Peptides against a protein of PDB entry 2FGR. Designs and how they scored, part 267

Target 1, 331 residues: chain A of PDB entry 2FGR
Amino acid sequence: SSVTLFGIVDTNVAYVNKDAAGDSRYGLGTSGASTSRLGLRGTEDLGGGLKAGFWLEGEIFGDDGNASGFNFKRRSTVSLSGNFGEVRLGRDLVPTSQKLTSYDLFSATGIGPFMGFRNWAAGQGADDNGIRANNLISYYTPNFGGFNAGFGYAFDEKQTIGTADSVGRYIGGYVAYDNGPLSASLGLAQQKTAVGGLATDRDEITLGASYNFGVAKLSGLLQQTKFKRDIGGDIKTNSYMLGASAPVGGVGEVKLQYALYDQKAIDSKAHQITLGYVHNLSKRTALYGNLAFLKNKDASTLGLQAKGVYAGGVQAGESQTGVQVGIRHAF

## One batch from the design tools (peptide; made by RFdiffusion4, then SolubleMPNN)

Design b2_p27_2_s2 (from b2_p27_2, 25 letters changed)
Fold by OpenDDE base, seed 3:
Structure b2_p27_2_s2 (fold): chain B 331 residues (1-331), chain A 27 residues (1-27)
Amino acid sequence: as target 1 above (331 residues)
Amino acid sequence: AAAEAERARRRAELIARALAELAAALA
């Protein structure tokens, strides 16, 4: 049996030029290049190719020292693995987000990430962004000549909100092909939630692909999220992403990513473009800078996720510029 | 079909090389 302590401390100085009042915000933020975390993990060889595992991981907020406390809401799993793949029990990334966020060149964190995995409808469920679930059982296949898949089911445990039952139920999965420089995936998910106290289904379909040319990598996402409401009509968002990254001088990486969020319920689009640079001082320590532009059209109010400084929306039709400069240290 | 795939691959490699050179020039 082994136990490994691991983590990341990622802290930055961040600026956004507009908040909901049109004022600038600046200060010390967290998780600009990678989500800051503290974790414990381990494995036990049970013989015959079978292994037991555990994983406990919580978010670290370096700006305030976790003033609101610490928990294992990032991941709290026990697992069995072998030639059949891996079964996990406990709170984790749902299979769809685990696979499809891997195409985000900004690691699903900071001001530059693909923001499609979002609560688009003021859903009242705790995980209506489609990223994680409580009470989750997940299964991941081995890789068979590039082909792999993951499936998950989360129990609702008869959670109710208003007149909605089955809140928090998740069913979803992906199929993928990962071979050499190529990765491609299709993910499908449905989550039960509530909007305005009424039962709502959060349906999600996501396509992702990347290709590593050695000298550069291209990555893309296509997503549709639909909150199906019995009253008031569906809240649908189509999200698109295209990104490129390239190594610089053997110690750095430059990243450029564009995303479009077509918010059908308000007939409004938002455009995001982000330039990022990471400079590796070592295998464990990096400096980074991100510059992001978010242009809202019409009724769109999206804001960049400058965690620890400002992660709220802006006024309808307003544009926001964000900057992060920080240090990432892994241990 | 194979010759078109090879031409597409060569074009992709050229684009990737140009992006890497641009990245190196911006560094």
Scores: peptide ipSAE 0.005, ipTM 0.343, DockQ to the pose 0.012
Fold by OpenDDE base, seed 2:
Structure b2_p27_2_s2 (fold): chain B 331 residues (1-331), chain A 27 residues (1-27)
Amino acid sequence: as target 1 above (331 residues)
Amino acid sequence: AAAEAERARRRAELIARALAELAAALA
């Protein structure tokens, strides 16, 4: 068996011009280009093409030294893999988020990412953003001439919130085609949760595609998230993303991404545009800068996710500008 | 190699079309 220690420390100086009170926030933030993490992983060859694996990964907060503690909430899996693919047991990215967030050119982190994977309805479940799940079983197929898929089920373990039962139950999966410069995927998921103490289904459908032209990459996402409530009507959000990235001078990458969040329950839209640059000082170390603009209309209160500085909302209809400049180091 | 590339292209086009149709149904 092998055991590998790995991690990323990503720390930035961040600024947002508005918080919920309309005041600016600034300071030292984390995870601007990649989520800071510490992990352990290993593999054992069991013979016959079968392997056992483990993966333990927790988030690092370099700004405060993990003042709230350390855990393995990013991933805590045991796996079997082989020619049949991979089965994972334990907390992880759900298959839908694992695949469909790969089209986000900002890697689902910092102030620039696609924010569609969100708790749009004040869901009371711990993972109502549709990103991860506890008690998860996942299966990932091999790549068959470009075609691949992933499926997952998370047990609710009779968790209750208010009158809602089955909280935390997840079922979902994706189908994809990954071949050469092209990637395309469809993901479907349902999660059981509660809103206002009442049973609610979080349904999600996501389409993603990307094409690498060599000189540039284009990527797109289309998503609908629907919190189906027994009382009060459905909370539906349609989210759209289009992004482009290009290498610069062999050591840099520029990224531009636009997203639209059409929040149907409040008849309000938010527009996000982000410009990012990464400069690789080495294979392991990079400097980066992100500039994001978020325009809320009407009743929309979305905020940029400047982790470690400010990740809350803004006043309804307000715009927010965010900046991150930081260092990423991988080990 | 060329036949495999063409099969891959056709599969990609089918997926792209299905994705476009689904996108249109969501919009």
Scores: peptide ipSAE 0.006, ipTM 0.324, DockQ to the pose 0.013
Fold by OpenDDE base, seed 1:
Structure b2_p27_2_s2 (fold): chain B 331 residues (1-331), chain A 27 residues (1-27)
Amino acid sequence: as target 1 above (331 residues)
Amino acid sequence: AAAEAERARRRAELIARALAELAAALA
């Protein structure tokens, strides 16, 4: 068997001009260009094209040395793979997030990412952002002429919150076409949760597409999340993203991404625009800078996710500016 | 487009329910 130790340490200096009190926050943050992580993975060839695998991955917080502890909550899977594809058992990215976040040019981290994969409704489930699930079984097809798919089911194990049963149950999947410069995907998911102690279904539909023109890449997302509550009506958010990236001088990449979050339950929009630059010092080490603007309208209180510095909301209708400058090192 | 998205969602919900039922039947 092969066992590989791998990781990323990504640490930055971050600034946001407003917190919930309207004050600036600044300090040392983490995961601005890539989520900092430590992992172990390996494979065993079982013969006949069948392989066993394991993957254990946890988040690293370089600012405090993981003061709150270390765990494998990013991924903790055992798998079988072969000509049939891959089956995974254990906590992982749910298939929908695994595929559809790939269209986020900011790698689903830092102050610039698409924030559509979110708990929009104060859901009481641990994974109500639709990103990961406990007790997950996933299946991923091979790529057949560009076509691929992934499916997942997470057991609720009779978890209850208030009167809500089946909390943490996930079902979802995607279909995709990945061929050369083109990628396109449709993802659908439902997760059972609770809001205010009442049963709630988190429904998600996401369309993603990207095209690499060589000189630039365009990427887009269209997402609807709906927390279906028995009482109080649905909490619906329509999220839109459009991004472009381009290589710079063979050693850099510039990124520009816009997102709109139309929060229907509060009839309020938020606009996010992020400019990012990554400078590769080597294959493993990069410098980066992100500049993000988040404009909340009306009752919207969204905040930029300057992890390790400030990731909370702002006052309703307030705008926030964020900056991250950091080092990413992969090993 | 919205009606097609809602139909796609309903189909996904049906598939999701069917898969959940299958998973429950296998468990």
Scores: peptide ipSAE 0.000, ipTM 0.275, DockQ to the pose 0.013
Fold by OpenDDE base, seed 5:
Structure b2_p27_2_s2 (fold): chain B 331 residues (1-331), chain A 27 residues (1-27)
Amino acid sequence: as target 1 above (331 residues)
Amino acid sequence: AAAEAERARRRAELIARALAELAAALA
């Protein structure tokens, strides 16, 4: 059996020009290009093409040395894999997020990512952003002729919030086609949660596609998230993303991504545009810079996710500019 | 190889169309 220690330390200087009070924030932030992490993983060959695996991964906060503690909330799985694919038991990315976030050119981190995978409705569940789940069983198929799929179910374990039962139950999956330069996927998920102590279903539909032209990659996402409430009506958000990336000089990558968040419940849109650059100093070390602009319209209060500096909202209808400049080191 | 590539392309186009139709239905 092999055990591998692995990680990423990604730390940046970050700035946002507005917080909820309209004041600027700046300081040392984390996870601007990749989520900082520490992990352990290993595999055991059981013979006959069957393998056992484990994966334990937690987030690192380099700015404060994990002052709030360390946990394995990124992933804590045991798995069996073989010709049938992979079964995982434990907290992980849900299949929908695992696949559909792969179309985000900003790797679902920093100030530039697609923010559609979000708790749009003040959901009271622990993972109402649709990214991860506790008590998850997941299955991933092999790739067969380009086709692949993933499915997941998370147990609620009779979790209740207010009058809501079954909180934390997840069911979802994706189907995909991955062949050469093309990737395309459809994801569907439902998560049971609560809003205001009342039972709410978080329904999510996501379409993603990317094409690698060699000289550039294009990527797109279309998502609808709907928090179906028994009282007060549905909270629906339609999110759109289009991004492009290109290699620069063999050692760099430039990224440009636009996202639109149409928040139907408040009849308000937010526009996000991010320019990013990564400069590889080595296979393991990179410098990066991100410049993001978020324009909220009407009642929209979205904020850029400058983790470790400021990740809150802004005043309604306000625009926010964010900058991150940092170092990413993988080990 | 060429026939497999063409089948893969046709499948990709069908998926892309289905995805586009679904996107249009959601929009």
Scores: peptide ipSAE 0.006, ipTM 0.327, DockQ to the pose 0.013

Design b2_p27_2_s3 (from b2_p27_2, 22 letters changed)
Fold by OpenDDE base, seed 2:
Structure b2_p27_2_s3 (fold): chain B 331 residues (1-331), chain A 27 residues (1-27)
Amino acid sequence: as target 1 above (331 residues)
Amino acid sequence: AAAEAERERRLREMIEEAFREFAEALE
C-alpha cells in the first residue's frame, strides 16, 4: 500500500464593501482560488485489476489555524476500483456536485464561483447546499468512448428534524460525455430535508457544458433547485452561468464568469460577475486576484463568499463588491 | 426576446418533466 500526504494552503487579503449592516469588511481570508485542504490518500493493489483506496481530506483555515478544529468533512472514503469503475463509501462530494462543479471556472471556491449549489430555502439539513453528504455510497463508471456516469445514495439513518423523519437522504447521479475539448453533463438529485420543521424535498437538475478551444475555454451551467414544501409553496431558484478563461502567456490565466440567480419564491434576481487572474510562479505556487460584483434586485440578499472575512448576505436590493488577492501553495 | 423566453419556457418544461419522472421513479 502507498500513502500520500497532500494539501493546499490558500490565503488572501479580502475586502467586501457591504455586509448585512451596510458596512465594509476586510481582513485575511482563506480559499480564494482553491479550497485550502490537508489530506491523506492511498491505494492498495489487490491483484487482478482490483484496487482498494482510502481518502481523508479536511479543510484548512490558514487565517486562524483551524481554531474550530480539524476534521475530514471534505472527504472520508474507502473505495474499490477496477475495470468496473469505482465504488466509494463515506462522506464525499455527491456525484452531481462532483461532476457539475467542474464547469465552474472558479473551482467552486472564493468570491467568483457559481453559487447555485446553495441552501436556498433555509433548509435545516446539514448539507442542504447539495454539495456533500454523510453516509454516502457512490459509484462512478469508467469512461467509455467519452460517456461516463456517477450515482450516489446517502442514508438518512432516521435523522429527524421536527416532523421530518428522513433528513439527509440523498439520491442522485449524472450522465456525461467527456471527449477531447468537449464536456457535457446532466445531473439530477433529490435530497430529503426540513424547512420550518416540516419535511421538504430538495430537487436539483443541472446541465453543464464546456469546450476548450485551446486559446480559450467556454463553460456554462443551467440549474434549477426546488425545495418542495407542503405548506408555504415551493422555493424555486433558476441559476445560470457562463464563463470564459484563457491562458495569458505561459504562466497566467484570466477568467471571466457571469451568473444569474432567479429566485422565484421572492421574485428577485441576483447578478454576479467576476474577473479573476492567476499567475503561476511555479507548478505549486500561484498568486491570484479576484474582483467580483454582485447585484441584488428587489428582495434578493445574496452575498459573495469571502471565506474568513465575510460570507453573509446583504440588505435586500443592495449590491456588493468583493476583492481577493492571495497566494496559493500546493504540496 | 420572445425566442429566448420560449426557449427558457421549453427548458423549464423539460426540467419539470424530468423532475416529475425522476420523483415518480424514486417513489
Scores: peptide ipSAE 0.006, ipTM 0.346, DockQ to the pose 0.010
Fold by OpenDDE base, seed 5:
Structure b2_p27_2_s3 (fold): chain B 331 residues (1-331), chain A 27 residues (1-27)
Amino acid sequence: as target 1 above (331 residues)
Amino acid sequence: AAAEAERERRLREMIEEAFREFAEALE
């Protein structure tokens, strides 16, 4: 059996020109290029091609030294793997997010990521962004000639909010084709939650694809989220993303990504464009800079996620500009 | 090799079927 200690410390100076009051925010932020983390993982060979594994990972907040404590809420799994694939037990990325966020060129982190995986409806569940789940069982297939899939189920454990009695139940999965430069995936998920104390289903469909041309990579996402409330109209958001990345001078990477969030319940759109650059000082250390622009229309109040500085919304119809410059170190 | 290919095909079909059933349940 082996145990590996691993982590990332990613800290930045961040600026956004508007908060909810229309004021600028700036300071030291965290997780601009990659989520800062500390983890333990290991595997045991059980013979016959069977392996046991564990993975414990928590978020690190370098700006405040984890003032609110440390936990393993990023991942806390035990697994069995072999020729059949991998079964995981414990809190983790749900299969849909694990696969479909891979098409985000900003790795679902910082001010530049695709923000479609979101709680669009003031859902009262803990993970109504569709990213992770408690009490999760996941299965991932091997890759068969490019084809692969993942499935997951999370138990609600009779969690109740208001009249909703199945809060936290997740069922979802994806099918994918990963072969050479091409990746494509379709994901479907349903999560039980509550809105206003009433049972609500969070339905999600996501299509992703990428192609690596060597000189550049293109990536795209199409997503619909729908919060189906027992009482009241559905809250639907259509999210679109297109991104490109290219290596620069053998030590750098430039990224450009555009996203559109069509928020149907408020008949309002938001446009996000982000330019990012990563400069690798080594295999483990990088400097990075992100420049993001978010344009809200009509009643849209979306804000860039400058974690540690400001991650809230803005006034309706306001635009926000964000900058992050930081250091990422992996160990 | 043929038996392995058939196994892979069957697994793929099962995955696709499960996915279809899931998709139908989301409607």
Scores: peptide ipSAE 0.000, ipTM 0.268, DockQ to the pose 0.017
Fold by OpenDDE base, seed 3:
Structure b2_p27_2_s3 (fold): chain B 331 residues (1-331), chain A 27 residues (1-27)
Amino acid sequence: as target 1 above (331 residues)
Amino acid sequence: AAAEAERERRLREMIEEAFREFAEALE
């Protein structure tokens, strides 16, 4: 048996040139390169190739010392694993997000990540971004000659919002091929939620692929999210991402990522481009800088996610520039 | 422009078909 304490403290100075009022915001932010976290995990060998596991992980907010408290909302699972793969019980990344966010070169963190995993429709569910779920059962296959898959189901437990009576129900999964430098995946998910107190289905399809050329890595995502409403029509967003990364001087990594968010319900597009650099001072400590530009067209109001400083929207059709410079330390 | 529009249309059709197949499998 083993128990491991682990964590990351990632804190930055961040700036965005526009908030919802058109004013600049700046200060100390969190989680610019990696999400700050504290966790406990362990495994027990039960013999015969069977293992038990646990994982407890919560987010750390270094700028305020977790003033709002600490919880294990990142992951709180117990698992069994073996030749059959792994079964997990508890709050976790849903299988679709766990796999498909791996193609985001910014690791779904800071001002540069792919923002497709989002609540596009003012959904009233707690996890309407499609990232995690409560009451989740997940199964992950082993890797067989590159092929692997994951499946998940989350119970709604009769959670109600307005007239919606199945809020929080999730069903989804992915199939993937991971072999050497190549990775490719298809993910499908449906989540039950509410919009305006009415039952709504959040459907999601995501395609991802990456190839590591050794000297550089290319990565891409194609996603459609659709909030299916009985009244008012569907809220559909098509999201696209293309990114490249390369090692620099043996101690650094440069990243460039572009994303397009085609928001069909408001007939408006947003363009995101991010340049990132990570400088490894050691195996555990890095300096980093991110520069992001977000251009909203027409009625689009998307904002960069400078966590701890400003993560809200901007005025319709406005552009936003963001900068993060910080330290990441893993322990 | 026309070739891009057609590629976008084909991609949308593939996505819509995949959603339909997925929805049918959930029933």
Scores: peptide ipSAE 0.012, ipTM 0.350, DockQ to the pose 0.009
Fold by OpenDDE base, seed 4:
Structure b2_p27_2_s3 (fold): chain B 331 residues (1-331), chain A 27 residues (1-27)
Amino acid sequence: as target 1 above (331 residues)
Amino acid sequence: AAAEAERERRLREMIEEAFREFAEALE
């Protein structure tokens, strides 16, 4: 068997010009280019092409030294893999988020990422952003000439909130084509949750695609999230993303990404545009800078996710500008 | 604007159909 210790420490100085009170926030933040993490993983060859694996990964908060503690909530899986693919047991990214977030050029972290994977409806479930699940069984196929898929089911274990039952149940999956410069995926998921103590289904459909032209990469996402409440109207959000990245001078990468969040329940849109630059000092160390602008229209109150500094909303119809400058170190 | 609205409508219809098919497959 092999055991590998791995991690990322990503810490930045961050600024946002507005919080919920209209005041600026600034300080030391985390995870601006990649989520800071500490993990252990390993594999055992069982013979005959079968392997056992484990993966334990938790988030690191370098600004406060994990004052709130350390856990393996990012991933805590045991797996079997072989010619049939991989089966995972334990908390992990759900298959839909695992695949579809890969099209986010900002690695689903910092102030620049696609924010569609969100709890849009004040869902009371712990993972109502559709990113991870407890009690998860996942299966990932091999890649067959580019075609691949992943499926997952999370047990609710009869969890209840208010009158809602089956809270935390997830079912979902994706189909994808990954071949050379092209990647395309379709994901579908449903989570059982509660809103206001009432049973609610969080339905999600996401289409993603990217193409690497060598000199530049284009990436896009189309997503609909719908919280279907047993009582009351549906809370629907359509999210769109288009991004481009290009290498600069052999050691740098520039990224530009635009996202639109059409929040149907409040008939309000938010526009996000982010410019990012990464400068690789080595294979393991990079400097980076992100500049993001978020324009809320009408009743929209979205905020940029400057983790460790400010990740809350703003006043309705207010715009927010964010900056992150930091160091990423991988080990 | 009209073409964009129509594209959005078509996308919505496709999504709604996909959700319906998905829901039916789960029953």
Scores: peptide ipSAE 0.000, ipTM 0.328, DockQ to the pose 0.010

